# Peptides against a protein of PDB entry 3KDP, part 26

Target 1, 230 residues: chain A of PDB entry 3KDP
Amino acid sequence: PFLIFIIANIPLPLGTVTILCIDLGTDMVPAISLAYEQAESDIMKRQPRNPKTDKLVNEQLISMAYGQIGMIQALGGFFTYFVILAENGFLPIHLLGLRVNWDDRWINDVEDSYGQQWTYEQRKIVEFTCHTPFFVTIVVVQWADLVICKTRRNSVFQQGMKNKILIFGLFEETALAAFLSYCPGMGVALRMYPLKPTWWFCAFPYSLLIFVYDEVRKLIIRRRPGGWVE

## One batch from the design tools (peptide; made by RFdiffusion4, then SolubleMPNN)

Design b1_p10_6_s2 (from b1_p10_6, 4 letters changed)
Fold by OpenDDE base, seed 3:
Structure b1_p10_6_s2 (fold): chain B 230 residues (1-230), chain A 10 residues (1-10)
Amino acid sequence: as target 1 above (230 residues)
Amino acid sequence: PIPPPWLPPP
């Protein structure tokens, strides 16, 4: 989010503190999941193939998969951001380069895509209101990871353990999202304004996309075992 | 501008 903010000069889609909360909070679940997957794979490995190379390859493949999912998650967040701004009169193309005027407190007549003028205060309200649904979108998109893990044709026992860890992690993420979204003072402290519950659904298409992506990936892997998509 | 639809009512 911050990189795109710098590159595209768009209004800040997600606050720094919120980014830190995502990084520290949400990334723990994948990390734990990976650690458990590796531990389970090591237990089930029959013959000692070169444990260093096999571990490294598996870690790389898993890291790549999570990286791809993370990219889709980020796209989901940005989609929500663009939807919110579009509903407030700022079409995506109009946001490009707008940051300079957007962040200028002395400009109180920034025009949206429809010619409406926005004061600095009004712009900041919209900006900070985008932070919450962006974060929530990431959390909702991560729910797709739960489904992904359930559909992984590992042993029922392994799926069970992974699902428990993932469910717990998703619960923590959801609780964190609710806390950051609705706790009094978060608007001031984190620049996260409260979100209407309906906006939680904005990410669902992307959750579905991640699900479909993973199912297609799994299908490809099943058809071509040992392929580069693993 | 119309308040954002995601903002809680005042």
Scores: peptide ipSAE 0.023, ipTM 0.657, DockQ to the pose 0.211; fails the geometry check
Fold by OpenDDE base, seed 2:
Structure b1_p10_6_s2 (fold): chain B 230 residues (1-230), chain A 10 residues (1-10)
Amino acid sequence: as target 1 above (230 residues)
Amino acid sequence: PIPPPWLPPP
């Protein structure tokens, strides 16, 4: 997220505090859950041939899975960010390079994609309005990501939600999202303004697409073992 | 400046 912010010079999609809450709050329990699930799956399927090589393979698989999940989360968050800004008059193309003028408090006539002028205060309200739904979107996308990452090759429907740590993680991140979104004072403390309930659904199409894509991918892998999709 | 029509409520 931060790299795209620097490279594209767009308005800040996430506040520093929000980023910290994501990195420390939402990612920790999922990462632990994935580590346990991979360890359990590897222990059950293979007699320990070589504990050193098996640990290295597992660490690589965990790191790849975590990295992929992080990228998907960022994509989901940016999707919501662009939707919100587009609904407020700023189309994605118009946001490129806009940061310099956006963050300048002395410029009170920044034009949106429709020629409307925005004061500094108005722009900052819109910016901070993106922080909470970005966070919520990450949580909603994580629901799908955690479920699909439970197994590398098997369908979600073939494996029940047996991992208690995963279920706890899903509950914890959802509770955190609700707390940060609706607890009094979060707007002042974290620059996370409260969300209308409708914004929780913004990520659902994206989560569904990820889910379908991964299920199709897994289906292809099962039908063609050793294919390019592995 | 005309306030943008899509301003979220304060």
Scores: peptide ipSAE 0.007, ipTM 0.524, DockQ to the pose 0.366
Fold by OpenDDE base, seed 5:
Structure b1_p10_6_s2 (fold): chain B 230 residues (1-230), chain A 10 residues (1-10)
Amino acid sequence: as target 1 above (230 residues)
Amino acid sequence: PIPPPWLPPP
């Protein structure tokens, strides 16, 4: 998020405080849940052909998969951001380079894509209104990520959700998202303004995309044992 | 998000 903010000079899509809340609040419990997840018995029964090289390859493949998932999460967040700004009169093309004027407190006549003028206060309300649903989008996408990370080879439908810690993580993330979004004073404390309940659904296509991507990946692995995707 | 009150109706 921060890199695109610098490169494209768009209004800040996610605040630093919100990023910290993601890293500390939403990512920790999932990471712990994965540490306690039982490894698939079938994977552990396979002796590595070469313990040194196969371990390194496996670590690289896992890292790459998580990197790809993280990229899809970011895309989901940005999608929500652009939708909100578009509904408020700022089309994506108009946001490019707008940061300089957007962040200037003395410019109170920033025009949107339709010629409407926005005061600094109005712009900041819209910006902070984007931070909350960006955060919520990450949480909703993380639901899918957590579910798919439970299995390496087997489908989620085959293994089910037996990890109580994982389930707890899903509820914790959701509760935190609701708290940060709707608790009085969060706008002042965290610059996170409340969102309409409908915005929770904006991320669902991306959650589904991650789920489908992982199921297809796992299906390919099952059909081609010993391939580069294992 | 809550639409800003200053936005004209669509």
Scores: peptide ipSAE 0.022, ipTM 0.582, DockQ to the pose 0.100; fails the geometry check
Fold by OpenDDE base, seed 1:
Structure b1_p10_6_s2 (fold): chain B 230 residues (1-230), chain A 10 residues (1-10)
Amino acid sequence: as target 1 above (230 residues)
Amino acid sequence: PIPPPWLPPP
């Protein structure tokens, strides 16, 4: 997300607080899930023929899959960002290079794509209103990750513990998203303005995309055991 | 500018 901000010189899509909440809130659940998965694999699996190599391969595959999912999540967040700004008169092409004028407090007549002038305060309200739905989009997309994790392993026991941890994590993320989105004063304190409930649905196409992506990946793995996608 | 549609009504 930050790289696109630098490269495209667009208004800031994610606030520092939002980034911290993602890194500390959302990224912990996958990390915990991976830690438990490794622990369960060490308890239940026959010693792999080469434990170091097989662990490294599995870690690399999980890391690649997580990286790909993370890219789709970021795309979902940016989609939400562009939709929000477009609905407020700023088309994606108009945002390119706009950051310099957007962040200038002395420029109070920044024009949108329709010739409307925006004061600095109005621009910042719109910007901060993008931060919250970006975070919410990430949380909603992570719900798809829960479903993906449930369908990976046929073992009901392995699914049970992981599901409880993942469900708890997703509940925590959702509760955090609701708190940050609707608690009074969060706009001033955290630069996260409240959202209409409709914005929770903006992420659903991307959740579906991740689900389809993982199902296709699983189908490829099942059809071509030992392929590069495994 | 039109208030953002994602803001809850005041």
Scores: peptide ipSAE 0.056, ipTM 0.694, DockQ to the pose 0.248; fails the geometry check

Design b1_p10_6_s3 (from b1_p10_6, 5 letters changed)
Fold by OpenDDE base, seed 2:
Structure b1_p10_6_s3 (fold): chain B 230 residues (1-230), chain A 10 residues (1-10)
Amino acid sequence: as target 1 above (230 residues)
Amino acid sequence: PIPPPWLPPV
């Protein structure tokens, strides 16, 4: 998220505090859950051939899975960010390079894609309105990501939600999202303005696409072991 | 210039 913000010079999609809440709050329990699930799955399927090589492979698999999940989360968040800004008159193409004027408090006539002028205060309200739904979108996408990452090759339907840590993680991140979104004072403290309930559904199409894509991927892997998709 | 209509944040 931060790299795209620097490279594209777009309005800030996530506040620093929101990023910290994601990195420390939402990602910690899921990461632990994935680490345990991978450890359990690897232990159950293979007799320990070589504990050193098996640990290295597991660490690499965990790091790759975590990295991929993080990228998917960022994509989901940016999707919601662009939707919100587009609905407020700022099309994605118009956001490129806009940061310089966007963050200048002395420019009160920044035009959107439709020629509407925005004051500094108005722009900041819209910016901060993106922070909360970005966070919520990450949580909603994480529901799908955690479920699909539970197994590398098996369908979600073939493996029940047996991992208590995963279930707890899903509950915790959802509760945190609700707390940060609707607790009084969060707008002042965290620059996270409250969301209409409808924004919780913005990520659902994206989560569904990820789920379908991963299930199709897993199906291909099962039908063609050793293929390019592995 | 006509002041643009304010669109509230969605």
Scores: peptide ipSAE 0.028, ipTM 0.577, DockQ to the pose 0.205
Fold by OpenDDE base, seed 4:
Structure b1_p10_6_s3 (fold): chain B 230 residues (1-230), chain A 10 residues (1-10)
Amino acid sequence: as target 1 above (230 residues)
Amino acid sequence: PIPPPWLPPV
């Protein structure tokens, strides 16, 4: 999210607190899951044919999987961010390069895509209202990712402790998201405004798309074993 | 501008 913020010069999609919550909550659970998966794999693979190569391949595959999951999560967050801003009059194309004027407190007439003028305070309210749903969207996308992971054939054998850790992590992330979204004072303290329950559903179309994409991918792999999609 | 629909009514 921060890279796109820098490159595209869009309004800040995710606050520092939400970033920290992602780094500490959402990134740690996968990392722990990975550590346990490696440990379980090391226990189950009594004799890897080549321990060094198999460890390297596993580490690379895992790093790639986590990198891909992280990108998918970021895309989900950005999807929600763009939906929210579009509903408030800022179409995605209008956000490109808008940051400079958006963050300028002296400009109180920033126009949206429909010619409505926004004061600095109004813009900051909208910006901060994006932070919470971005985080919630990541959590909801992670639910989908977990379901996808559970439905992977190879993950069935890895599903022991990894699934318990993942389920616990999802519970923790969901509890954290609920806490940050609904605890009184979070809007003032953390610039995370409370969300109506309806906004939890904003990510569901994206989660469904990810699910469909993964099922299509699996179908292609099943039909073309050894294909480039692997 | 219309306030965001997720904001509590001011």
Scores: peptide ipSAE 0.021, ipTM 0.633, DockQ to the pose 0.240
Fold by OpenDDE base, seed 1:
Structure b1_p10_6_s3 (fold): chain B 230 residues (1-230), chain A 10 residues (1-10)
Amino acid sequence: as target 1 above (230 residues)
Amino acid sequence: PIPPPWLPPV
């Protein structure tokens, strides 16, 4: 997210507080899930023929899959950001290079794609209104990650403990998203303005995309055991 | 500017 902000010089899509909430709130659950998965794999699996090499390969594959899913999640967040700004008169092409004027407090006549003038305060309200739905989008696409995790392993026992931790993690991140989105004063304190419930649905196409991506990946792995996608 | 449709009326 920050790289696109620098490269494209667009208005800030994610606030620092929102980034911290993602890193501390949402990324911890996958990390804990992976740690438990490794611990369960060490307890239940016969010693791999080469524990170091097989662990490294599995870690690399998990890291690649997570990296790819993370890229799709980021794209989902940016999609929500562009939709929000477009609905406010700022088309994606108009946002390119706009950051300099957008962030200037002395410029109160920044034009949108339709020639409407925006004061600094109005621009910041719209910007901060993008931060919350970006975070919510990440939370909603992470719901797809849960469904993916449930469908990976045929073992009901491994699914049970992971499912409880994952369900708890989703509940926590969803509760956090609701708290940050709807608690009074969050706009002033955290630069996260409240969202209409409709914005929760903006991420659903991306959640579906992640689900389809993982199912296709699993199908490829099943059809071509030992392929680069495994 | 038209207030964004997702902003609660502030």
Scores: peptide ipSAE 0.053, ipTM 0.688, DockQ to the pose 0.278; fails the geometry check
Fold by OpenDDE base, seed 3:
Structure b1_p10_6_s3 (fold): chain B 230 residues (1-230), chain A 10 residues (1-10)
Amino acid sequence: as target 1 above (230 residues)
Amino acid sequence: PIPPPWLPPV
């Protein structure tokens, strides 16, 4: 988010503190789930193949898969951001380079795509209100990621442990999202304004996309065991 | 400007 903010000079889609909350809060459970999956895979792959190379390859493949999923997650967040701004009169093309005037407190007549003038205060309300649904979008997309982790065809017993970690992860992320979105003072502290429940659904298409992407990936892996997609 | 659709009703 911050990189695109710098590169595209768009209004800040997500606050720095919120980014830290995502990185430290929401990413912990996926990281733990990965660590457990890797440990379980190491226990089952007890055949005397070179454990260093096989582990390294698996770590690289997992990292690549999560990197791709992370990119889709970011795209989901940005989609929500653009939808919100578009609904408030700022089409995506109009946002490019707008940051300079957007952040200038002395300019109170910034025009949107429809010729409406926006005061600095009004612009900041919209900006900060975008932070919450962006964050929530990431959480909702992460639900799909967690569900994807569950669907790895490991033993029924291993699915049980993964299910507990998954459920805990879903709960933690959702609780964090609810806390950051609706706790009094979050608008001041994190620049996250309260979100109408309807915006939780904006991410669902992307969650579905991630789900479909992973199912297709798994299907390819199943059809081509030992392929580069594993 | 129209208030953001995600803002709670004031």
Scores: peptide ipSAE 0.062, ipTM 0.719, DockQ to the pose 0.246; fails the geometry check

Design b1_p10_6_s4 (from b1_p10_6, 5 letters changed)
Fold by OpenDDE base, seed 1:
Structure b1_p10_6_s4 (fold): chain B 230 residues (1-230), chain A 10 residues (1-10)
Amino acid sequence: as target 1 above (230 residues)
Amino acid sequence: PKPPPWLPPV
């Protein structure tokens, strides 16, 4: 998220507090759940041929899975960010390079893509209102990604949600998202303004696409063992 | 500016 903010010079899509909540609240339990699932799948089915090499392979698999999930989450968050800003008159192309004028307190006539002028205060309200949907989108995408990453070759439908830690993590992150989104004072304290319930669904098409893509990938791997998709 | 569509109707 921060890299695109620097490279594209767009208005800040994710606040520092939101980043901290993601890193400490939402990413930790999922990462632990994935680590336990991979450890359990590797330990119970394969006698460790070499416990050092198998740990290293598992750590690499966890790091790759986590890295991929993080990239997908960022893409989902940015998708929601661009949708929200587009609905408020700022098309994605117009946001490129806009940060300098966006963050300038003395410029109160920043035009959107439709020629509407935005004061500094209005821009900051819109910016801060994007933080909560970005966070919620990450949580919703995490639901799909965690379920997808549970199995490398098997369908989610074949293995089911047997990991109690995963279920607990999904509950915790959802409860945190609800708390941060709807608790009174969060807008002032955390710059996370409340969301309409409809915004929880913004990430669902994206999560569904990822789910379908991964199920198709797994199906191809099952039908063509040793293919380039594996 | 139009109010953000994600804000509850104030």
Scores: peptide ipSAE 0.061, ipTM 0.705, DockQ to the pose 0.239; fails the geometry check
Fold by OpenDDE base, seed 2:
Structure b1_p10_6_s4 (fold): chain B 230 residues (1-230), chain A 10 residues (1-10)
Amino acid sequence: as target 1 above (230 residues)
Amino acid sequence: PKPPPWLPPV
């Protein structure tokens, strides 16, 4: 997210404090959940042919899968960001390079994609209105991530939600999202303005995408045991 | 300047 902000010079999609809340708040419980999740029974039943090499390969595959999921999460956040700005007159193409004028408090006539002029205050309201839905989008997408991380081979529907740590993680992330979104003072403290409940649904297509991605991945693993995707 | 036809999503 931050790299795209720098490279594309778009208005800030996610505040620094919000990023910290994601990294420390939402990622902590998932990381713990993953650490305590028992290795999939099918992986544990196979004696490693070479314990050192097979462990390294598995770690690399896990890292790659998490990297891909992280990219999908970021895409989900940016989708929400672009939807909000587009609904407010700023099409994605118009946002490229706009940061310089967007962040200048002395420019009160920044034009949107439809020729409407925006004051600095109006622009900042829209910007900070993007921060909260971006965060919520990440949380909702992480629901899917937490569920799929439970197993590498079995379908999510077969494994069920037996891990108490995972359930706790889902609850904690949701509670944190609600707190940061609706608690008084969050707009001042975190630059996160309250959002309509409808914005929670903006992430659902990406949650579904993660589920589909993981189920397809698992299907490939089941059909080709010993393949690169294990 | 004309008022923005779009209100920031609340």
Scores: peptide ipSAE 0.024, ipTM 0.603, DockQ to the pose 0.321; fails the geometry check
Fold by OpenDDE base, seed 4:
Structure b1_p10_6_s4 (fold): chain B 230 residues (1-230), chain A 10 residues (1-10)
Amino acid sequence: as target 1 above (230 residues)
Amino acid sequence: PKPPPWLPPV
């Protein structure tokens, strides 16, 4: 998110607090899941034909999968951001390079894509209103990741621990999202305005994409005989 | 500009 903000010079899609909540709240669950997958891979591997290479391959493939999922999550967040701004009159193309004027307090006549003028305060309301649904989008997309992680064929006991961690992570992320979205004063304190429930649905297409991606990945792995999933 | 659709009605 921050890289695109710098490169494209768009209005800030995520606040610093929201980023911290993602890093500390949401990104921990994938990291824990990765650690457990590595541990599960180490436990469930029959005498690896080559322990070092098979471990390295697994770590690389897991890292790649999580990296790809993370990219899809970011895309989901940005999609929500662009939808919100578009519904407020700012089409994606118009946002490119707009940051300079957007962040200027002295410019109170920033035009949207339809020629409507926006005051600095109005722009900041819209900007901060994007932070909450962006975060919620990430959480909802992560639900799909958590579900995917739950559906991985591991031993029942390892799945149990992983499931507990994933359930806890799901609860934590959802509770955090609800807290940040609906707690009184969050708009003032964190610049996260309350979100109508309808915006939670904006992320579902991306959750579905992650689900489809993982199913396709699993299918490819299953079709390759000698896959390290066994 | 219209308020954002996700904002509660003021």
Scores: peptide ipSAE 0.022, ipTM 0.658, DockQ to the pose 0.247; fails the geometry check
Fold by OpenDDE base, seed 3:
Structure b1_p10_6_s4 (fold): chain B 230 residues (1-230), chain A 10 residues (1-10)
Amino acid sequence: as target 1 above (230 residues)
Amino acid sequence: PKPPPWLPPV
């Protein structure tokens, strides 16, 4: 989010503190999942002929999969951001380079895509309104990861432990999202304004996309074991 | 096209 904010010079899609909450909160689940996957793979695999190389390859494959999922999650967050801004009169193309004028407190006549003028205060309300649903979108997209892990038809036992960890992690993330979204003072402290319940559904298409993506990936892996998609 | 109504804080 911050990189795209710098590169595209768009209004800030996600607050710094919220980013920290994501990095500290959401990244724990993948890390724990990876640690348990490694532990289980070490238990179930026949003694790897070369423990160091086989472990390294598996770690790389898992890391790549999580990296891809993370990119799709970020895309989901940005989609929600663009939807909110578009519904408020700012089409995605109009946001490119707009940050300079957007963040200028002295410009109170920034025009949206429809010629409506926005005061600095109004712009900041919309900006901070985007922060919460961006975060929530990430959490909702992560729910798809839970489903993905459940649908991995490989070792039912591995799925069980992973599912418990993921369920716990997703519960924690959802609780955090609810706390940050609805706790009094979060709008002032974190620039996260309260979210209408309807915005929780904005991420569902991306959750579905991740689900479909992973199912397709699994199908490809099943059809071509040892392929580059693993 | 009429500007979409300003969405109150979502």
Scores: peptide ipSAE 0.026, ipTM 0.646, DockQ to the pose 0.509; fails the geometry check

